Peptides against a protein of PDB entry 3HUF. Designs and how they scored, part 60

Target 1, 320 residues: chain A of PDB entry 3HUF
Amino acid sequence: MWIIEAEGDILKGKSRILFPGTYIVGRNVSDDSSHIQVISKSISKRHARFTILTPSEKDYFTGGPCEFEVKDLDTKFGTKVNEKVVGQNGDSYKEKDLKIQLGKCPFTINAYWRSMCIQFDNPEMLSQWASNLNLLGIPTGLRDSDATTHFVMNRQAGSSITVGTMYAFLKKTVIIDDSYLQYLSTVKESVIEDASLMPDALECFKNIIKNNDQFPSSPEDCINSLEGFSCAMLNTSSESHHLLELLGLRISTFMSLGDIDKELISKTDFVVLNNAVYDSEKISFPEGIFCLTIEQLWKIIIERNSRELISKEIERLKYA

## One batch from the design tools (peptide; aimed at target 1 S44)

Design b2_p26_3 (made by RFdiffusion4)
Pose (drawn by RFdiffusion4):
Structure b2_p26_3 (pose): chain A 301 residues (1-255, 262-274, 288-320), chain P 26 residues (1-26)
Amino acid sequence: MWIIEAEGDILKGKSRILFPGTYIVGRNVSDDSSHIQVISKSISKRHARFTILTPSEKDYFTGGPCEFEVKDLDTKFGTKVNEKVVGQNGDSYKEKDLKIQLGKCPFTINAYWRSMCIQFDNPEMLSQWASNLNLLGIPTGLRDSDATTHFVMNRQAGSSITVGTMYAFLKKTVIIDDSYLQYLSTVKESVIEDASLMPDALECFKNIIKNNDQFPSSPEDCINSLEGFSCAMLNTSSESHHLLELLGLRISTFMKELISKTDFVVLNGIFCLTIEQLWKIIIERNSRELISKEIERLKYA
Amino acid sequence: EEEEDEKREEEAEEFLEEQKEKEEEE
């Protein structure tokens, strides 16, 4: 999401989260859902228009910002962005840091992008919530992405968690649920400061894993719990390979050395396991000679 | 200068109206 703040007291010492849409910025304008008051002698009463475009699907994967546009409103002293004068017809920016000078004001409005891309575990969930989050400047998607910061698990309807959830937990993604999304549906019309929505997501995550037999205490205890073991799988996607790597496994991808060297086969007279079955063991017992002894029992037998 | 301020205010209001229309369409 986009945030602005400034040195001096030109934004009254406050920061602000800017959503997709249009803002009029100037000396004689009141701070509301569509105006930003910036007080200085050289800033025109209505000085600049900031237009933030809604996100594209590609930004969910790249982590790129919503397009930020600035138009100078035929002002007495002009507008610059990163030291470039804003021409008529305005300019658009896809960088993550923007220094915006209004007139001859010695203090710049500093706009910066905070990473926030939300992965859903369910297509019906994505379709229900995507437009809401996109209007806040939050890219969403279903497939794996390296720019994902949060993961929405399905309602844990007294049932096992999905591989997408296990994977998000291991790569240290913040796991959230419907209750946090309901909070996000509150905030479009609001004028709120930098980092206003982020801590609630961490609180939601910390609460989810508490008293939950689908999760251990932390991603740290899960990571490298199966070191010294090895495995094999058919056409492993880079995500499943990375998931198994995070468990400390040695992996052999296939299209007398696939059998005796390899302790077990991970799926989607050899011994086979699903990742869902492997997660049950990855949690269960205690030590390295216990939580990896039940897996060593399933191999010999 | 006063006339230019009025023109910029009117232009800003038009932009906001166009933005509201785009939001309604969505």

Design b2_p26_3_s1 (made by RFdiffusion4, then SolubleMPNN; from b2_p26_3, 10 letters changed)
Fold by OpenDDE base, seed 1:
Structure b2_p26_3_s1 (fold): chain B 320 residues (1-320), chain A 26 residues (1-26)
Amino acid sequence: as target 1 above (320 residues)
Amino acid sequence: DEEEEKKREEKSDEILEEEKKKEEEL
């Protein structure tokens, strides 16, 4: 989201979130959803127009800012952004930091991009929330991205957490739920006056971790917890691969269960399968290898003695 | 509304006086 603050108390000592939309900036306007009052004798009654675009699809992957357009409203001394005079038709900016000078005012409006990109685990929840979040200047998507800062957990009652949720947790992405999204929607008007009123997602995250036994106390409890072990997995999911890498596993990939030969068994401690392949009623697993799902592996990893538990399961199956 | 507008004007004038002092110090 874009945040503005200013020197010399020209914004009344307050920071403000700028959501996507159009703002008239000047001395003789009242602060609302479309106006920014700036208190200076050097500023015109109506001085500039700021236009913030909704996030692009590219912004979700890059964590880049919503496009920021500045237009001077035919003022005597113009408007500058980053010491450059704004052109007569206005200029657009994709820099994360903008120093905006209105006329001859010695104090500048500083606009900065606070990175917030929300990944969704569930397409239906994305469809429900994307429009509202985009109107907050928050990029949204389903795909994994290095720019993602938050991950929306789908709360299905009685289901294990998804691989996406596990991976987001290990990536140290802030896990949030629908309650945070709902709360975020309610503060939209209040944050016009004070950007500090933006809800902290970390409190939501702490509450999720505290109230769900499927999470360890921290990502650090799981990261590299299986260092020195080797696994094989079906080459079907990039997220599953990255999850297993974060556990410190040496990973071999295979294309089918038929590729699990004596050589692969000799170098592999266990085989990780997806739920679609893990059907004990239909699929005979190779003898002498421990096969489990990612969800079964996760249940072991969240335990304090995960290494000892895995070692015991590997031994049990070698002697059965 | 008039009393809130008057309080906004008073705060605006106070900030404009402080700005003028800061502008004279720059």
Scores: peptide ipSAE 0.020, ipTM 0.475, DockQ to the pose 0.025
OpenDDE base, seeds 2, 3, 4, 5: peptide ipSAE 0.019, 0.017, 0.012, 0.018; ipTM 0.447, 0.454, 0.423, 0.482

Design b2_p26_3_s2 (made by RFdiffusion4, then SolubleMPNN; from b2_p26_3, 13 letters changed)
Fold by OpenDDE base, seed 5:
Structure b2_p26_3_s2 (fold): chain B 320 residues (1-320), chain A 26 residues (1-26)
Amino acid sequence: as target 1 above (320 residues)
Amino acid sequence: EKKLEEEREKKSEEILEEEKELEELL
């Protein structure tokens, strides 16, 4: 989201969130959802128009800011952004930091981009929330992104956490739920004058982790916890592969259970399968190898003695 | 300290004078 602050008390010492939309900026406007009052004698009554666009699909992957358009409203001394005069038709900016000078005002409005990019684990929840979040200037998507700051956990009653949630946790993404999204949707009016009123997702995250025994205390407890072990996985999902890499596993890929030959067995401590393959093919598992699901692996990984537990299961099946 | 305060006051006065001149032009 865009946040503005200003020098010399020209914004009355307040920080303001700017959501996607259009704002008239000037000395003789009243602060509201479409106006920004700036207190200086050197500023025109109506000085500039700010227009913040909704996030693009590219912004979800890059963590880039919503496009910020500035237009001077035919003022005597014009408007500058980053020491450059705004063109007569207005200019658009994608920089994360903007210094906006209105006329000859000695104090600048400083606009900065606070990164918030929300990944969803469920396409239905994305469909429900994406429009509202985009209107807050928050990029949204389903696919993994290095720009992702927050992850919406799919709460299914009585289910294990998803691979997406496991991976989001290990990559230190802030895990949130529908309650946070609901709260976030209500603050749009209250944050106009005080950017500090924006809800902190860290409290929501702490509560999720505290109240769910499927999470370890820290991602550091799991990262490289299986260093020195080797696994084979069915070539099904990139997220599963990245999750296993974060555990420190050496990974081999195969296309079918029939590809699990003596050579693969000799190099592999265990085989990781998706739930569908595990349940359908239990009878056809090759002898002498430990097969498990990601969810079964996760249950071992969250234990303090994960390495010992894995070693015991590997040994048990080699001697069976 | 006192010299820094005097320089800040002087700069504030200069800004106030510039703002008055600019207000007449707006």
Scores: peptide ipSAE 0.027, ipTM 0.510, DockQ to the pose 0.020
OpenDDE base, seeds 1, 2, 3, 4: peptide ipSAE 0.026, 0.000, 0.024, 0.000; ipTM 0.519, 0.283, 0.511, 0.259

Design b2_p26_3_s3 (made by RFdiffusion4, then SolubleMPNN; from b2_p26_3, 14 letters changed)
Fold by OpenDDE base, seed 4:
Structure b2_p26_3_s3 (fold): chain B 320 residues (1-320), chain A 26 residues (1-26)
Amino acid sequence: as target 1 above (320 residues)
Amino acid sequence: DKELEEEREKESEKILEEAKKKEALL
């Protein structure tokens, strides 16, 4: 999200979030959802227009800012951004830091980008929330991204947490739910005067983790917990691969169970399957190999003695 | 278990702090 603050109390000492939209900036406007009052005698009554675009799909992967357009409103002394005069038709900026000078005002408005990128676990929730979140200047998507800061957990009552949720937790992404998204959508007006009033995901995240025994105590308890073990991965998502990497596993990827010969069985500790393949192929598993789902693996990983548990299970199935 | 709840709460705070640091760096 874009945040503005200013030197010399020209913004009354307030920090403000600028959501996607258009703002008239000047001395003789009243602060609201489309106006920014700036207190200086050197600033025109209506001085500039700021226009913040909705995030692009690329911004979800990069964590880059929403495009920031500045137009001077035919003022005597113009507008500058990063020491450069704004062009007659306006200019657009993708820099994360903007120093905006209105006319001859000795104090600048400083705009900075705070990245917030929300990954969704399912396309239905993305379709429901993306428009509203984009109107908050929050990039959204389904695919894994290094820029992701938050992850929307798919709450199905009584189900195991998804691979996406497992990976989000280990990646130290803040896990949120629809209740937090609803809260974000309602506070848009309250943050006009004070950007610090932006709702923190902490309470939502605490509630998710507190009430769900499927989460380990710490991501660090799971990261590299299976270092030294080797697995074969069949018909799994990219998130499943990244999850297994975070566990410290040596991963081999295969196209089918038929690719697993006796030599491979000797070098592989276990095979990881998705639920559909596990359920369909459980009768055709190669002899002497431990096959499990990501969910079954996760249940072992969250235990304090995960390495001992997995070793026992490997031994049980290799020598049965 | 109260101790397990406190541990989960502390880890939740660390994860959020790391996310906030990431948000500031991105």
Scores: peptide ipSAE 0.174, ipTM 0.740, DockQ to the pose 0.012
OpenDDE base, seeds 1, 2, 3, 5: peptide ipSAE 0.031, 0.026, 0.106, 0.153; ipTM 0.626, 0.316, 0.688, 0.729; seeds 1, 2, 5 fail the geometry check

Design b2_p26_3_s4 (made by RFdiffusion4, then SolubleMPNN; from b2_p26_3, 12 letters changed)
Fold by OpenDDE base, seed 5:
Structure b2_p26_3_s4 (fold): chain B 320 residues (1-320), chain A 26 residues (1-26)
Amino acid sequence: as target 1 above (320 residues)
Amino acid sequence: DKEEEEKREKESDEILEEEKKKLEKL
């Protein structure tokens, strides 16, 4: 989201969140959802127009800001952004930090981008929430991104957490739910005078972890917990591969169970399968190798003695 | 509307006087 603050109390010492929309900026406007009052004798009654666009699809992957357009309203002394005079037709900015000088005002308006990118675990929840979140200037998507800050867990009561949720947790993204998204949606209805009044996603996250036994106490309890072990996996999702890497596993990939030869078995402690392959191929598992699902692996990893549990299962099947 | 406008004018004048004092110290 875009946040503005200013020097010299020209914004009354307040910070504001600027959601996607159009704002008239000047000395003789009243603060509301479409106006920003700036108090200086050096500023025109109506000085500039700020226009913030909704997020692009690219912004989800890059964590880039919503496009920020600035237009001078034909003022005597113009408007500058990052020491450059704004063009007659207005200019658009994709920088994360903007220093906006209105006319001869000695104090600048500082606009900065606070990155928030929300990944969804399922397309149904994305379809439900994307429009509202985009109207808050929050990029949304389904795929893993290095720019993701938050992850929306799918709440199916009594289901195991998904690989996406497991990976989001280990990647130290803030896991949130629909309750937090509802709180975010209410924020747009008020002029936020203090950007610090944004709902704390970390409180939501702590409550999710505390109330769900499928999470360890911290990601650090699981990261590199299986260091020194080797696994083979079917060529599955990138998230599954990255999850196993975060556990400290050496990973080999194969295309079919028939590609698991004696050489691979000699170098591999266990085979990780998805549920569909595990259930269909149980009768055709290679002899002398431990096969498990990602969900079965996760249940072992969240235990304090995960290394001992894995070692015992490897030994049990190596001598069977 | 008038009382709210007078209040905004008074707040604007106070901030403008503080701006002036800050500028005199630079």
Scores: peptide ipSAE 0.026, ipTM 0.565, DockQ to the pose 0.025
OpenDDE base, seeds 1, 2, 3, 4: peptide ipSAE 0.023, 0.022, 0.024, 0.022; ipTM 0.561, 0.478, 0.546, 0.508

Design b2_p26_4 (made by RFdiffusion4)
Pose (drawn by RFdiffusion4):
Structure b2_p26_4 (pose): chain A 301 residues (1-255, 262-274, 288-320), chain P 26 residues (1-26)
Amino acid sequence: MWIIEAEGDILKGKSRILFPGTYIVGRNVSDDSSHIQVISKSISKRHARFTILTPSEKDYFTGGPCEFEVKDLDTKFGTKVNEKVVGQNGDSYKEKDLKIQLGKCPFTINAYWRSMCIQFDNPEMLSQWASNLNLLGIPTGLRDSDATTHFVMNRQAGSSITVGTMYAFLKKTVIIDDSYLQYLSTVKESVIEDASLMPDALECFKNIIKNNDQFPSSPEDCINSLEGFSCAMLNTSSESHHLLELLGLRISTFMKELISKTDFVVLNGIFCLTIEQLWKIIIERNSRELISKEIERLKYA
Amino acid sequence: EEEERMEKAEEEKEEMDEKLEEEFEE
């Protein structure tokens, strides 16, 4: 999401989260859902228009920002962005840091993008919530992405968690649920400061894994719990390979050395396991000679 | 002149909001 703040007291010492839509910025304008007051001698009463475009699907994967546009409103002293004068017809920016000078004001409005891309575990969930989050400047998607910062698990309806959830937990993604999304549906009309929505997501995550037999205490205890073991799988997607790597496994991808060297086969007279079955063991027992002894029992037998 | 310029800025904003809303719905 986009945030602005400034040195001096030109934004009254406050920061602000800017959603997709249009803002009028100037000396004689009141701070509301569509105006930003910036007080300085050289800033025109209505000085600049900031237009933030809604996110594209590609930004969910790249982590790129919503397009930020600035138009100078025929002002006395002009507008610059990163030291470039804003021409008529305005300019658009896809960088993550923007220094915006209004008039001859010695203090710049500093706009920066904070990473926030939300992965859903369920297509019906994505369709229900995507437009809401896109209007806040939050890209969403279903497939794996390296720019994902949060993962929405399905309602844990007294049932096992999905591989997408296990993977998000291991790669240290913040896991959230419907209750946090309901909070996000509150905030479009609001004028709130930098980092206003982020800590609640962490609180939601910390509460989810408490008293939960689908999760251990931390991603740290799960990571490299199966070191010294090896495995094999058919056409392993880079995500499943990375998931198994995070468990400390040695992996052999296939399209007398696939059988005796390899301790077990991970799926989607050889011994086979699903990742769902492997997660049950990855939690269960205690030590490295216990939590990896039940897996060593399933191999010999 | 200054009042006219301010009014134009508000009108332009309204047009941009309407355009963006329409594009989003499409």

Design b2_p26_4_s1 (made by RFdiffusion4, then SolubleMPNN; from b2_p26_4, 16 letters changed)
Fold by OpenDDE base, seed 1:
Structure b2_p26_4_s1 (fold): chain B 320 residues (1-320), chain A 26 residues (1-26)
Amino acid sequence: as target 1 above (320 residues)
Amino acid sequence: SEEEKEKKAEEEAKKEEEEQLKKFLA
């Protein structure tokens, strides 16, 4: 989201979130969803127009800002952005930091991009929320991205957390839920005068972790917890692979259970399968190898004695 | 002229703001 602040109390000592939309900026306007009052005698009654575009699909992957357009409203002394005079037709900016000078005002409006990028685990939830979140200037998507700051878990009561949720947790993404999204939808009007009124996702995250026994206390409890062990997995998803890497596992990939030969068994402590393959193929598992699902592995790794537990299971099956 | 009065008022306003800026940076 874009946040504006200014020197010299020209914004009344307040920071403001600028959501996608159009704003008339000037001395003689009233603060609302489409106007920004600037208190300076050097600023025109109606001085500039700011237009913030909705996030692009690219912004989801880059964490880049919504495009920021500035137009001078034919003022005597013009408008500058980053020391450059705004062109007559307006200019568009993709920089994360903008110093906006209105006329000869010695105080600048500082616009900066606060990165917030929300990944969804469920396409139905994305479809429900994407439009509203994009109208807040928040990029959204389904695929993993290094730019993601938040992850929306699917709340299915009584279901195991998904691999996406597990991975989001381990990569230290702030996990949020639908309740937080609902809360975000209500604050749009309240943050006009004070950007600090933006709800803290970390509180939501802390509550999720505290109230759900499927999460360890911290990602650090699980990261590299299985260092020194080796697993084999089906070449199914990049997220599953990255999850197992974050556990510190040496990973071998195979295309089918039939590719699990004696050599692979000799080098592998256990085989990680998805639920569908596990359920369908459990009767045909190779002898002498420990096979488990990612969800079963997760139940082990969230325990404080995960290494002992996994070792015990490996030993049990080697001697069975 | 009204235009000169407006210019003078803008210059005075700028001067007041520059003085405020000096106080803010001090």
Scores: peptide ipSAE 0.028, ipTM 0.561, DockQ to the pose 0.025
OpenDDE base, seeds 2, 3, 4, 5: peptide ipSAE 0.018, 0.017, 0.000, 0.023; ipTM 0.345, 0.446, 0.206, 0.495; seeds 2, 4 fail the geometry check

Design b2_p26_4_s2 (made by RFdiffusion4, then SolubleMPNN; from b2_p26_4, 16 letters changed)
Fold by OpenDDE base, seed 4:
Structure b2_p26_4_s2 (fold): chain B 320 residues (1-320), chain A 26 residues (1-26)
Amino acid sequence: as target 1 above (320 residues)
Amino acid sequence: SEEEKEKKAEEEAKKEEKEQAEKFAK
């Protein structure tokens, strides 16, 4: 989201979130959803127009800012952004930091980008929320991204958490739910005067973790917990691979269960499968190797004695 | 003249800078 602050008292000492939309900036406007009052004698009654675009799909992957357009409203002394005069037709900016000078005002408006990118695990939830979140200047998507700051957990009552949720947790992404998204949608007007009133997702996250026994106390409890073990997995999901890497596993990939030969078995402690392959191929599992799902692995790794549990299961199947 | 308006605006800006600096220094 874009946040503006100003030097001196020209914004009355307040920070403000600029959601996607158009703002008239000037001395003789009243603060509302489309106007920014700036208190300076050096500023025109109506001085500039700021236009924040909705996030692009690229912004979800890069964590880049919503495009910030500045237009001078035919003022005598113009508008500058990063010490450059704004062109007559207006200019667009993708820099994360903008110093906006209105006319000869000695104080600048400082605009900075606060990154917030929300990944969804469920396409139906993305379809439901994407429009509203984009109107908050929040990029949204389904795929893993290095720019992802928040992850929407798919709540199915009584189901195991998804691989996406597991990975988001270990990646230290803030896990949120629909209740937080609903809260975000309602606070839009309250944060006009004070950007600090933006709801903290960490409280939502703490409540999710506290109330769900499928989560360890911290990601650190699981990160590298299986260091020294080796696994093989089907080359299917990038998130699954990254999850296993975060556990400290040495990972071998294979294309089919038929590729699991005696050599691979000799070097591999266990095979990790997705649910569909596990259920369909259960009869064809190679002898002498421990095969489990990611969900079954997760149930082991959240235990305090995960290493001992894995060792026992490996031994059990090696001698069966 | 445009120059007089420019000079006046610059004097107003400098005055405003001083008035605000005095508020934050307290």
Scores: peptide ipSAE 0.059, ipTM 0.662, DockQ to the pose 0.024
OpenDDE base, seeds 1, 2, 3, 5: peptide ipSAE 0.040, 0.000, 0.024, 0.031; ipTM 0.638, 0.227, 0.556, 0.588; seed 2 fails the geometry check

Design b2_p26_4_s3 (made by RFdiffusion4, then SolubleMPNN; from b2_p26_4, 15 letters changed)
Fold by OpenDDE base, seed 1:
Structure b2_p26_4_s3 (fold): chain B 320 residues (1-320), chain A 26 residues (1-26)
Amino acid sequence: as target 1 above (320 residues)
Amino acid sequence: SEEEKEKEAEEEAKKEEEELKKKFLE
């Protein structure tokens, strides 16, 4: 989201969120969803127009800002952004920091981009929330991204957490739920979008972890917890692979259970399968190898003695 | 005249700028 601040009390000491939309900026406007009052006699009654675009698909992957357009409203002294005069037709900016000078005002409006990118675990929730969140200037998507700051877990009552949720947790993203998204939606309706009114996502995250026994106390408890072990995985998803890497596993990939030969078994401590393959092929598992799902592995990893538990299961099946 | 009001507003703006600069340097 874009946030504006200014020195010299020209913004009344407020830090304001600018959602996607158009704003008339000037001395003789009233603060609302489409106007920004700036208190200085050096500023025209109607001085500039700010237009913030909705996030692009690219912004989700890059964590880049919503495009910020500035147009001078034919003022005597013009408008500058980052010491450059705004062109007659307006200019567009993708920099994360903008110093906006209105006319001869000695104080600048400082606009800065606060990165917030929300990944969704399922397409249904994305479809439900994406439009509203994009109108807040929040990029949204389904795919893994290094720019993601938040992850919306799918809360199905009584279900195990998904691989996406597990991976998001280990990546130290802030896991949120639909309740937080509802709170974000209510903030948009404020008369003055004060940045101080934004709900703390970390509080939501803490509450999720506290109330769900499927989470360890920290990602650090799980990261490299299985260092020195080797697994084989069906080449299914990048997220599953990255999850197993974060556990410190040496990973071999295979395309089918038929590719699990004696050589692979000799080098592998266990095989990780998705639920569909595990349920369909459990009768055809190779002898002498421990096969488990990612969800079963996760249940072991969240335990304090995960290494001992894994070792016992490996031993039990090697000698069975 | 509208031009005189514009000049007066420009002088007031300049005065405010100088006062604001003083406050920032204090």
Scores: peptide ipSAE 0.029, ipTM 0.534, DockQ to the pose 0.025
OpenDDE base, seeds 2, 3, 4, 5: peptide ipSAE 0.000, 0.022, 0.025, 0.026; ipTM 0.246, 0.477, 0.536, 0.513

Design b2_p26_4_s4 (made by RFdiffusion4, then SolubleMPNN; from b2_p26_4, 12 letters changed)
Fold by OpenDDE base, seed 1:
Structure b2_p26_4_s4 (fold): chain B 320 residues (1-320), chain A 26 residues (1-26)
Amino acid sequence: as target 1 above (320 residues)
Amino acid sequence: DEKEKEEKAEKEAEEEKKKQEEEFKK
């Protein structure tokens, strides 16, 4: 989201979030969803127009800012952004930091981009929330992204957490739920006056971890917890692969259960399968290898003695 | 120091506004 602040109390000492939309900026406007009052005699009654675009798909992957357009409203002394005069037709900016000078005002409006990118685990939840979040200047998507700051957990009552949720947790993404999104939707008007009134997602995250026994206390408890072990997995999911890498596993990939030969078994401590393959092919598992689902593996790794537990299971099944 | 800069800029803006009002009256 874009946040503006200014020196010299020209914004009344307040920070403001700018959501996607158009704002008239000037001395003789009233602060609302489409106006920004700036207090200086050096500033025109109506001085500039700011236009913030909704996030692009590219912005979700890059964590880049919503496009920020500035137009001078035919003022005597013009408008500058980053010491450059704004052109007559207006200019667009993709920089994360903008110093906006209105006329001869010695104090600048500082606009900065606060990175917030929300990944969804469920396409139905994305479909429900994407429009609203995009109108808040928040990029949204389903795919894994290095720019992702938040992850929406799908709360299905009585289900295990998804691989996406596990991976989001291990990569230190802030996990949130629908309750946070609902709360975020209500603050849109209040944050016009004070950007600090934005709800802290970390509080939601802490509550999720506290109330769900499927989460360890920290990602650090699981990261590299299985260092030195080797696994084989079906080459079906990049997220599953990245999850197993974060556990410190050496990973071999195979295309079918038929590719699990004696050589692979000799080099592999266990085989990780998705639920669909595990359930469909239980009868065809190779002898002498420990096969488990990612969910079963997760139940082991969240335990404090995960290495001992997995070693015991490997031994138990090698001698069965 | 910041208040003095704003007051100076305000005075310059007011003087320049007066100059334009005088030029527009010609």
Scores: peptide ipSAE 0.019, ipTM 0.513, DockQ to the pose 0.022
OpenDDE base, seeds 2, 3, 4, 5: peptide ipSAE 0.007, 0.018, 0.020, 0.018; ipTM 0.341, 0.497, 0.494, 0.509; seed 4 fails the geometry check

